Peptides against a protein of PDB entry 8BZL. Designs and how they scored, part 229

Target 1, 228 residues: chain A of PDB entry 8BZL
Amino acid sequence: SYDRAITVFSPDGHLFQVEYAQEAVKKGSTAVGVRGRDIVVLGVEKKSVAKLQDERTVRKICALDDNVCMAFAGLTADARIVINRARVECQSHRLTVEDPVTVEYITRYIASLKQRYTQSNGRRPFGISALIVGFDFDGTPRLYQTDPSGTYHAWKANAIGRGAKSVREFLEKNYTDEAIETDDLTIKLVIKALLEVVQSGGKNIELAVMRRDQSLKILNPEEIEKYV
Target 2, 242 residues: chain B of PDB entry 8BZL
Amino acid sequence: SRRYDSRTTIFSPEGRLYQVEYAMEAIGHAGTCLGILANDGVLLAAERRNIHKLLDEVFFSEKIYKLNEDMACSVAGITSDANVLTNELRLIAQRYLLQYQEPIPCEQLVTALCDIKQAYTQFGGKRPFGVSLLYIGWDKHYGFQLYQSDPSGNYGGWKATCIGNNSAAAVSMLKQDYKEGEMTLKSALALAIKVLNKTMDVSKLSAEKVEIATLTRENGKTVIRVLKQKEVEQLIKKHEEE

## One batch from the design tools (peptide; made by RFdiffusion4, then SolubleMPNN)

Design b1_p22_7_s1 (from b1_p22_7, 9 letters changed)
Fold by OpenDDE base, seed 2:
Structure b1_p22_7_s1 (fold): chain B 228 residues (1-228), chain C 242 residues (1-242), chain A 22 residues (1-22)
Amino acid sequence: as target 1 above (228 residues)
Amino acid sequence: as target 2 above (242 residues)
Amino acid sequence: AEPYDPTVDSADLAAFQASLAA
């Protein structure tokens, strides 16, 4: 066991390993999330998959439970650990509390896990940010974002990864009540936002939609092209 | 010495805990939080720095946390560390209530968390929490109370104090203007606005950038109230007219 | 350089880091 402190404060009060983990996130594919009125939408940039790579193995959007899904930017291997822990917690909560997790609850769980890895010997921070979307049991759509530090906030819309700045600037200008008035408009907003940084149109976008009382739906390229 | 910068739980040759000092430096960059004890209540006033257009409307205070029916706290420092500590405070308070069938005394809750903070400075493999807290509360033993705790696990009771950015200047102003034994909540609120106006690195104080909570006793019950933006605007306006 | 704020989100931290690298 390496009992050496990995994440320590600098003289200036910085946690360098957390800051460096943020740099790892910036190297990740861009992900965007938008909360609509009765819909939550996640979009992710598809990196050029090597011709021989099975596309099924490169999922950037995953279900945590029937009512919660997550997109991430950063280290895929780190993300797998977080996703697996979150799924176990969602199942445990259903068994012990007899209700599905709220989106805030599972976000807080993930955030706490990340925070612990910034304060434990022999562990580095997780090199991932995540967008967590879903519906609470009362039917309220939610969007949360987490970072490597273990911070989390609720958002109307947000983006993570290498193109996040440009996507956020677009969303700040274009996210209005009118822009999310319908499910289709909300989906269109996500696609337009992601197209600010994704080259070659809808073929390089992975899009997932969750509607109230419905399971996660991943849109196929043909469905995405209808919104472009 | 670089040798002591890489270890969380060792003294320097001079007897300094550098990781604790560095955690305090991190807190110095955080938003300002004030606490003021009055005869008829206590208040917290905190700077709100993170105003993003795309944030979901925060109906709740970003920097002020209700711990139980009789206590609240404000935080300066790393948000993720703050979330962990505030959750722990709530759990400690709940466990005490379940075990003893009465609310935890204010100082005992503060001490319990301070022991945790201290452990993170002494036990191998842990860094200090980059967080200072102000606690406000009421109990039957001491009435209205204000406490401050730091990353070392030290704490103290206060009549008025400040943590975060420009805390030293704020404390100096509080020492000059705080009238012991004569402080009402109304006067304390005015004092809080006065101090924040001078210590916040903003061109103009606005209600959007300030959170205020009061803790009072009404009909034998503790009431924790976060002031509405309009109420804070009125306080700012009154200060500008004086 | 803007002072480091440990309360900022990942986006603001990224902007801060970029300002230090410049």
Scores: peptide ipSAE 0.015, ipTM 0.533, DockQ to the pose 0.023
Fold by OpenDDE base, seed 5:
Structure b1_p22_7_s1 (fold): chain B 228 residues (1-228), chain C 242 residues (1-242), chain A 22 residues (1-22)
Amino acid sequence: as target 1 above (228 residues)
Amino acid sequence: as target 2 above (242 residues)
Amino acid sequence: AEPYDPTVDSADLAAFQASLAA
């Protein structure tokens, strides 16, 4: 059967392994990204940590560089490989070009990596989508999304994972220039969006913010509760 | 029998490359792209299928890509494959410019990419690119040019052509309405709207669902311009009044 | 059902897959 083979075209023009990788993403925890005026915000639903699991090991928001961070939905092991490759590329870029990567550049790198795994025999696609946020060197906030196929686009706001549809519907209705007028309003928008699919309020949300010329800040539960 | 289509780079007993044919099938389901060559310019017209409100302002056409100062392309097929190929086109063009201190001739750029496409159909461990491209350009050798390439690595020059959904019907319409030697850019734009209106699976053609780029020469320089939504609306309105 | 479009992103593919499962 074509679906059990390497990533090849079916007779009807489908890449079933890519589509199945997208199904793996849909089973992942929900992640949300929003671009504000001078802020980028990532939020992720916290899955109930198994008894005796270290919460620190379940980070779904990771820094790629000082100016770029990523959230993902799908296979955690696959994500780790992508994150590590992206980090190496960010450092390499700083060494060779003497400037940090643009958010678009590193997104394109990740997208190209994913695409190659859809076009190489003996490899399956990465079972992850990613939201990549950060600031370009000119201080412009950016948000990108990429999927298992290696497709990527720039967004004002987006969501990935199991609750993505509901969160996107919320964002489509509520993302306005007024809703992102301030950093605090932008953070509130992300929290409200996640609360569409996350039960028990701020305790089950991981939230990270990056402001212009500032490092990634992960908000603690108490800080999140102030916005609820 | 199904053994021959499960492997990427083998001929069937009938001499067919099924993976290439299946890639072509994928392209047949993609949004429509048109190219029309005129005496005073070239155009690309492409269908926009997915307009998301939350997308960041796409300064650039979703389906039309500038390759260099003298060339642009449109794509039908897998977006991720398209991104890889369009990036490669830009790199090839840039490397040529650096090496020879002149822009790459249009056909040479098309051929260079077609060799890459062909390699992905022949060498083990690879699948074909699920992408067809239309190329528009100008060079000093042949003037205004329109090319089409497919997953096999085949290409050809065209006066007018179409790729993607309903491409066969579009090509038939182009053959009927294209006036050889008399095609102005203005007439080409009108023809593009006419064909898209009939080939797009939409109840009514709207400017939001159509991207158009023109390539012209002004003061000895190539000008690649994406039409504004208002300009496309005017073209649609004019067609509806005829 | 809308025909399969290989240019769609993950969200649109999800919708398409859901339409095939119905």
Scores: peptide ipSAE 0.009, ipTM 0.515, DockQ to the pose 0.024
Fold by OpenDDE base, seed 3:
Structure b1_p22_7_s1 (fold): chain B 228 residues (1-228), chain C 242 residues (1-242), chain A 22 residues (1-22)
Amino acid sequence: as target 1 above (228 residues)
Amino acid sequence: as target 2 above (242 residues)
Amino acid sequence: AEPYDPTVDSADLAAFQASLAA
């Protein structure tokens, strides 16, 4: 009976709709984030763009602000709502506080939004997890993850989506200070991590890089192939 | 009242939104709609199933709706839901025009409606819209465009696509015959007729059962034209002669 | 027919559409 209810506690203390939303995330395309020394990198599994589809409309990595970008796994329509809200908040913060958001601040905002949707009688949880990366004003690179429950944590590296377990296992073994010593090594680490789950090589990877004091750069396929 | 909260689209244990899937199933039974992007224009072709002789001919198009001067859409699914969504599209486009003194970009209009669709999958007391849409348009940013959206609020841009009955077969045919970079509006029209002839469960395609609209640019203006029955007949005849 | 997965990118929409025609 509780499985058919709005997000309410089961007798054993579970929020089934949140858990089920997490299952939706696990079906999503794999995303990986890595924090380097002076770089943050997001990688996403590109499912083969259907023949005759416009590639420009398949966006798995998006900017929230000049200093923050996000990748997601799960329901794309849900993600769009979260992205739009986050962008508005980033702009509002710049206007009201006169500084860009910290990566933690915007993550907390997104997390709070998600949490509210787990507690509202008239709403289901968001079926998305997000990797949020960027730089704080002091130049510190940050990586956060948030899930459908509205929890969030800071990470050195993490993955979400269908291949997340394998990617995380790879990162746990291979994420070292030496592996992120340079920007190029950090990028290579992300690509190698994604290649654990992505079939058909570098053509099926979307990669975004943000360096300190630089805007988000999406790498083209040729640039990605240089790291493979 | 507590009972309205029970109508929320919820996740299954497997993370599925069954109400969205069921809405998509309903669309699969709707009349076929095709969209094809060409170099010099974009078109919609839709199956007209309700040929009621008593329908006032004043209804120029049952399934193709002009949204503004630069955009049109076709609908597959529940007619009542379609009417609500097409009206909303028009309102969004008008509000944007009034606010910014320029036409709404095509993708922004599509996205705005998709956000509404998404909301109906997330908010209590609402069901998903049982409607998929094809959008054709022109804007100064991307030129001619074709989009598809579904009940989930997902959308994508396409060179050619199909929704409704036999959409998979239609998409397969489009993949085979669509020539990227070489598609003229004339060739797109011929392709649309070819695909409809194979996907519509009719022995012979008739002009009365097909609605076609083209969107072109003439003298720096967007022209949306619904083909006359005679023009559609000529296209069908030409196809039968090939 | 594989159930429509709304988490699926547009490629899967095409695959889903293809599965409905089968």
Scores: peptide ipSAE 0.056, ipTM 0.678, DockQ to the pose 0.441; fails the geometry check

Design b1_p22_7_s1 (from b1_p22_7, 9 letters changed)
Fold by OpenDDE base, seed 1:
Structure b1_p22_7_s1 (fold): chain B 228 residues (1-228), chain C 242 residues (1-242), chain A 22 residues (1-22)
Amino acid sequence: as target 1 above (228 residues)
Amino acid sequence: as target 2 above (242 residues)
Amino acid sequence: AEPYDPTVDSADLAAFQASLAA
């Protein structure tokens, strides 16, 4: 059975383990990324932290470097491995090249890592998709998406996880130059997009913003409610 | 689908890792382990299943392991897997201390092991560890801490949690009785006994069947102490009087 | 019992573990 093999081609050219890894991603919490003019915004569906769980340990948005952050959907443990590798690469790049990574560079690195796990015998694919946002050294905001296959593309806006289809449909209709004219409007767009699939408003949203020459800022629930 | 019960951890068509799920099932049959975070300390309480009259009760902890001077863990699941992982935790902590000349932060130790656990879910020819762990510790960054990790390599920080047999019922009780911000180590110990008494489905909880360890700070040092049987008996007696 | 989903947050993991123990 081809579907029992680690990651091999079926006779019809399918990589079933990659496809099945994509199914794992679809079960993950929804994440949204939007590129504004001078801002990048990540939003994630926050499942209610279980009573007695430490909220600090339940973060779905993480910094890879000062100029790059990532949200993911899928296997959290798999994501941790990717994040750690990406962070090491970002630091290594700063030391060897004396400049921070471009968002494309680190995305390509992550994509290549994922791809290798689809081709290496004795490894299963990573069960994660990622939205990678940040600023290049020239101040250009970027948004990229990666999937379990190691494919990556640049986006204006995108979504991953269980609600991704509905969120993407919303973004396709509502992403305009006017909708991202200001930082606040861009933030509102992300929140509105997430509200298509998230119940109970701002309490169930984790939101992160990165502005040009600024560090990643995680918005608190009160800040999010101002945009709802 | 039994079709994906292969020794190699692979995705099912639905995106599930059945080998991880089966490892979690193995943990469900293990003895109960509780962790409770208090303002002035953190504790582990574990069901002892192997009671042998010839065991030296003074030094024997079946399920609670000291990892370093600032951390301990409790295990639920396959004993052999637990021994491997607890040894690895000690090695990781020691290597860090040697490299950085300071104790490893609690979360970093947990994460390091979780990365190993994750690898055993991703590499062919390996199976997941059939073990969940509770970690208690203190560090200068976050103070007293409680973590839980599972076979997938996931982990989280907790105020209180439970793994092993009847963990659902235990967690429900913890959610009801845990008072955030008001939990003392004394109250945490009482809560642990209360929860274990219900979880172990015994009419009378015996001190012989319960291991409890506390982690506190005294004079700027971490103190990890396994409670003596007499101390556990006193806690049980107090609970029976309430 | 709902199957364990390793994509879920630790809270759901605990709930799943609890359901297996029941």
Scores: peptide ipSAE 0.039, ipTM 0.642, DockQ to the pose 0.460; fails the geometry check

Design b1_p22_7_s2 (from b1_p22_7, 9 letters changed)
Fold by OpenDDE base, seed 2:
Structure b1_p22_7_s2 (fold): chain B 228 residues (1-228), chain C 242 residues (1-242), chain A 22 residues (1-22)
Amino acid sequence: as target 1 above (228 residues)
Amino acid sequence: as target 2 above (242 residues)
Amino acid sequence: AEPYDPTVEAADLAKFQASLKA
């Protein structure tokens, strides 16, 4: 018998495959997201690119649309599937509704996709959490998180992956209105948060910034070092 | 442990995909495949294990497959799985060419197959493909390229890498000897022979046990060439003299 | 030896493959 029911409830009401997918996320590189006043920032722990690897192919932050980007923790191949589906939806929305997606809309789409994979026969959960950031058409910065279960919530700041606990504890202490008063302070907050778990400065951080009415900008190592 | 080992690819309590790990283990027992990117070309070098005298002269490389005019791949792992994946790569490349009237970009072909591989790790009634691939190619966007993909559907671009038997030792050697920015195809060929000689654990490397393909650009066209046995013998001889 | 983690990038595959032979 093909074990058709991959994700089933335990006697205690747990979905073990979802919980185990969350353990896969905890093994992933740390990602942090912070919502500023007029900026959203994503930072990811860059594991030292193996000597001889092309850095171009080692991206942890990706655009979903012009106004939305995503970082993830967990299974890279699973993430690629989610990213591709989200990109198609963003384009479809532009064609059908004639407006870009809201950050909430695309987050809900991703969350619904993940949820279906927790309930569908013959499918395992996605082994990823995601931080989704961007701007709504009204210029409001947004940050959302999704997990393997398909839950999603809006955040001021959050972290996912192996160092997420320490980074969250840092953010809980240091996220204030003063700490995000400027774009530069917001960027600095993300870098400081990542430095709680990342050894050796700007070389091990991937950082992306989206400002109001601007495209996603991935900072180069030299730009990151200015904030360290 | 056994409960997670014998079923559809599911997460362990520790968040591991055992079927993917076991597929990777199977690949570790396969013949060694190397890829090296040079300034003027890219190469694949593969261990040939099936030397049967009664095999009709394998006009085609046992381990190296032409995908289209601009790309080739080598495989480490289960032969039947490799045949399915290489055929799918060819079909994807052909469909793209028909649709867009231009050759598929190298990375896009790699990602298309990687999405298939990933699906076989996520959908019930499927097992992971027991195959890793090295891809060599040229396109107008990035020039000469080398990629590696695994059973999970992960991939990466590389300057030099290895899959299959003794791949870790090979990668270590490549890291030591690969000179970034200074690698010619000629030096890459010499490096490939050097690494294969150590990784195949043979006292003397034989040209019969090695397949090498090069991808170059000549007069604005991609040329994929499998080296003749005599050419491989010359490379081995040069290595023995150094 | 750390088992193969599919969350790791292709760069770590070589390290995993080495650990299986050990």
Scores: peptide ipSAE 0.021, ipTM 0.590, DockQ to the pose 0.611; fails the geometry check
Fold by OpenDDE base, seed 3:
Structure b1_p22_7_s2 (fold): chain B 228 residues (1-228), chain C 242 residues (1-242), chain A 22 residues (1-22)
Amino acid sequence: as target 1 above (228 residues)
Amino acid sequence: as target 2 above (242 residues)
Amino acid sequence: AEPYDPTVEAADLAKFQASLKA
């Protein structure tokens, strides 16, 4: 019967399919998020775009709404499903509540979605972690992280994917109030953090910036190089 | 561990989806399909393996399918799976046209199918589709486009790419010979023949073993044309003379 | 042959397909 629980407890209480989904995340390209004072920044490791690939179709940072964006690590197709559902929820919330979602709200929605896929018969966990950043309606910058289990937490800074450990270690040492004092310093911090694991400098970084009361801006390579 | 190979698509301890990998392996044994984007058009070239003399010479494209007036695709992998997916593409495109009174944008059609593919990798009682697709199209947003999708539901836009048998070798040749910004449809056709001649598991490339479709714009309309055998023969002959 | 990494973007699919034939 295919309707058997795919994600089951081991005798020792482990949900192996969730743990294995986390291993899929660790194979993903590195993503980093940093919350500044009046800015949120997402950075993603760009694998060298194949010479014949259209760069436009390689997007690891996406808007969920005008005030929220997301980066992910892990299965790209799984991420697309999560993104689409999150976008629908953001729009639904605007229609029903007449306000944009808080970053926490949409994070919790995504987390709940992921959790359901760990408990539902005939479904495997999502093989993705996500960094979700944005501004609440009060202008407060937020950063959240979700994993395949559906766990979520708020962060000042965090990283996911293959280089996440090294990036986190860098952020733990270098994330200070002084390091995020300005928007430019915050952007520089993200770039420096990614450069711990990215060999080819600014050309292999995708960077997204959201400032207070501004839409998501994806920086072009030339803009990124100014911070290197 | 083999226990992950026979079950519904689940993660291995290493975070691998073996059923998706095995679906990709099945595609590796399929006939070669090429896609090349040019400035003035886009093409698909596919290996035709079933040369039955009794196949009605009706140029039934075995591997190239018209999806709508502005898009076509080629398939590599399990034929039955391909038929299901190509039918679904047509249905998606038709539903969009009915709903919005305009053709579906190329990337949106690709993503809609990719979401279906992804679902077959995540939901119980389903196996991945053993099919990769190349999509060619035109829309008002991005002009001529070439996409590739795989069993995982991943996709990407390409200037040139290959799926199926010897796809890696084909992609390497395409990378060497593709001239960015300078590719005409004529040069793309020549390149397709060149690559197929080297990558097909045949001693000699023949027009009967190759299907080629071009997508162009004429008088503000998309034209999808399957090349006649004589046209393909002429392309092969030109390549042999060079 | 490097197994298909479904975490790899479509850009690497061609490399993966090549690796499965080896």
Scores: peptide ipSAE 0.024, ipTM 0.608, DockQ to the pose 0.595; fails the geometry check
Fold by OpenDDE base, seed 5:
Structure b1_p22_7_s2 (fold): chain B 228 residues (1-228), chain C 242 residues (1-242), chain A 22 residues (1-22)
Amino acid sequence: as target 1 above (228 residues)
Amino acid sequence: as target 2 above (242 residues)
Amino acid sequence: AEPYDPTVEAADLAKFQASLKA
């Protein structure tokens, strides 16, 4: 059967391993990204950290560079590989081009990496989708999404993982120019969107904010509660 | 589904990696390993299953491996896989030391091995390693540390955890008895004995069936010590008197 | 037994290991 073969087309042109990798993503914790006017915000559903687990080791939002960060849904170990390669590329670009990557550039790099893992019979697809946010050198905020197939698109707002459908439906209704008029409103929009799928309120949300010309800031639970 | 477990490194229709799940199941049948983080140290306690009387009285650590001067690990799972991974850990640590002239940070060593584990779940012609590891260490960044890694290449930091046989029951006991912020190495040792006594499939806990290593800091140096059988006997005796 | 979700952080490994014994 074609679904047992890595990177083989079905008679109807489907890549089953890519589709199955997308199912792995749907089992992942929900992540949401929103592009504001001068801010990008990532939010992730925190699974209940085990009582004896170090929360420091449980991070789903990471910096790729000073101007780019990523959240993911799906296989954490797969994500680590992608993150590491993306970080190397960001640094390489700075060295060779003397400018930071554009958010589109690094997204395309990640997408191309994922795509290559869909063509090799010796590799399975990456079981991850990613939300990549940041600022271009011109100060334009960007949000991109990638999936296991290596496709990518630019978004105003999007979500990935288990609760992505509900979060997207919320964002489709509530993403307006008024809703993102300020940084605080943009943050509130992300929190409200995540609360559609997160049962235990603000304590189970990881939130990262990148403002124009500022570094990535991870909000603490007390900071998140101020927006609720 | 048997259809997706016959091939390495493929997703099931539900997005599962059955070879990783089966590796985890195999580890569940391995001897118990505990890790406990204390304020003044960290320990590993492991079940010794291979008690060969003909082994020369040289303290053979079956399951606890020194990685470098600042780190040790314990293993649950396939011994041959464990040997490969522990050797790789040593090589990674050595290469880092040579390159940077400083010891590898604990989490970086764990991550480096986890990337290897992940690769064995993604590349064709490979199978997952049938091994989970507990890592104990000290570094200047985070002090005493305890990590757990699995066949998928996932890892996490812990205050206390267990891998191998009866790990779930052990973790439950650790959650009940672990006093955050108040855990001394002495109390951690007592807790380790308590948990092993209840979770090992033995009628009576004996020192011959338990390996314990402690990692402490003395005079600004990391000290990794495997407890002598007599020391373990005293810990067991003390537990029996309580 | 709840399937091991390799998408899950180390905390879920413990839950998975727990589920394998049930």
Scores: peptide ipSAE 0.067, ipTM 0.658, DockQ to the pose 0.570; fails the geometry check

Design b1_p22_7_s2 (from b1_p22_7, 9 letters changed)
Fold by OpenDDE base, seed 1:
Structure b1_p22_7_s2 (fold): chain B 228 residues (1-228), chain C 242 residues (1-242), chain A 22 residues (1-22)
Amino acid sequence: as target 1 above (228 residues)
Amino acid sequence: as target 2 above (242 residues)
Amino acid sequence: AEPYDPTVEAADLAKFQASLKA
């Protein structure tokens, strides 16, 4: 059966290993991204951290560079590989081009990396989708999403992982210019969107905010509760 | 389910990596290893299964490996895979030291090995390592640390954790008895004996069946010490008296 | 193409991570 091979086309033109990698993403914790006017916000469902687990090592939102951050859904170990390569590319770009990467550029790099793993002999696809947010050097906020196939698109708002459908449906209804008019409203929108699938309120949400010309800020639980 | 188990590590229709799951199953049959983080140190405790009377008295730790001056690990799973991974850890640590003239940060060493493990789950013609590791260490960035890694290449930091046989029961006991912020190395040693006594399928815990290593800081240096059999006997005796 | 050596690639990534923390 074609589903047991390396990533090859089925007779129907399907790449089963890519489709199955997308199923791995659907088992991942939910992540949401929203682009505001002068803010980008990532929210992630906190899995119940085991009581004895160090919370520091359970981060689903990471910086790729000073102007770019990423959330992911799917295989954590796969995500680490992608994150590390993206960080290398961000630094390489600064050294060679003397400017930080655009959010589109680094997204395209990640997408190309994923695509190569769908086409290279003896490799399986990455079992991850990513939300990549940040600011271009001109101060434009950006949000991109990538999937296991290596496709990418720009979004106003999107979600990935197990609750993504419900979160997207919420965002489609509630993402308006009024809903993102302020930074606080944009943050509230992300929290409300996550609360569609996350039980027990703000305690189970990780939230990261990046404002224009500011570094990534991860909100503490008390800061999140102010928006609930 | 059996359809996806016979080839290179590929996704099942459900997005599962069965070869990784099977590697984790193999670890479940391995001897128990515990790690406990304290305020003044960190420890590993491991079940010793291969007690052959013909083994020469120079019992090097069967399951606890010194990686460098600041780190040690314990292993649960396939011994041959463990030897490869522990050697790789030593090489990574040594290369870092040579390159940067300082010891590798603990999490960075763990991550480097986890990236290798991950690659063996993603590249064709490779199988996952049938090994989980507990890492103990000290660095200037985070102080005393305890990490766990699995065949997937995933890892996490822990205050206390267990791998190998009866690991779920051990973790439950650790969750019950671990006092956050108040754990001394002495209390951690007592807790390790308590948990091993309940998780090892032995009528009586003996020092011959338990390896314990502690990592402490003395005079600005890391000290990794494997407890002598007599010291372990004392810990067991103390536990039996409580 | 030379078969991917995951040990080499992982080592390179570790070196890079180290360089970012220095």
Scores: peptide ipSAE 0.010, ipTM 0.612, DockQ to the pose 0.026; fails the geometry check

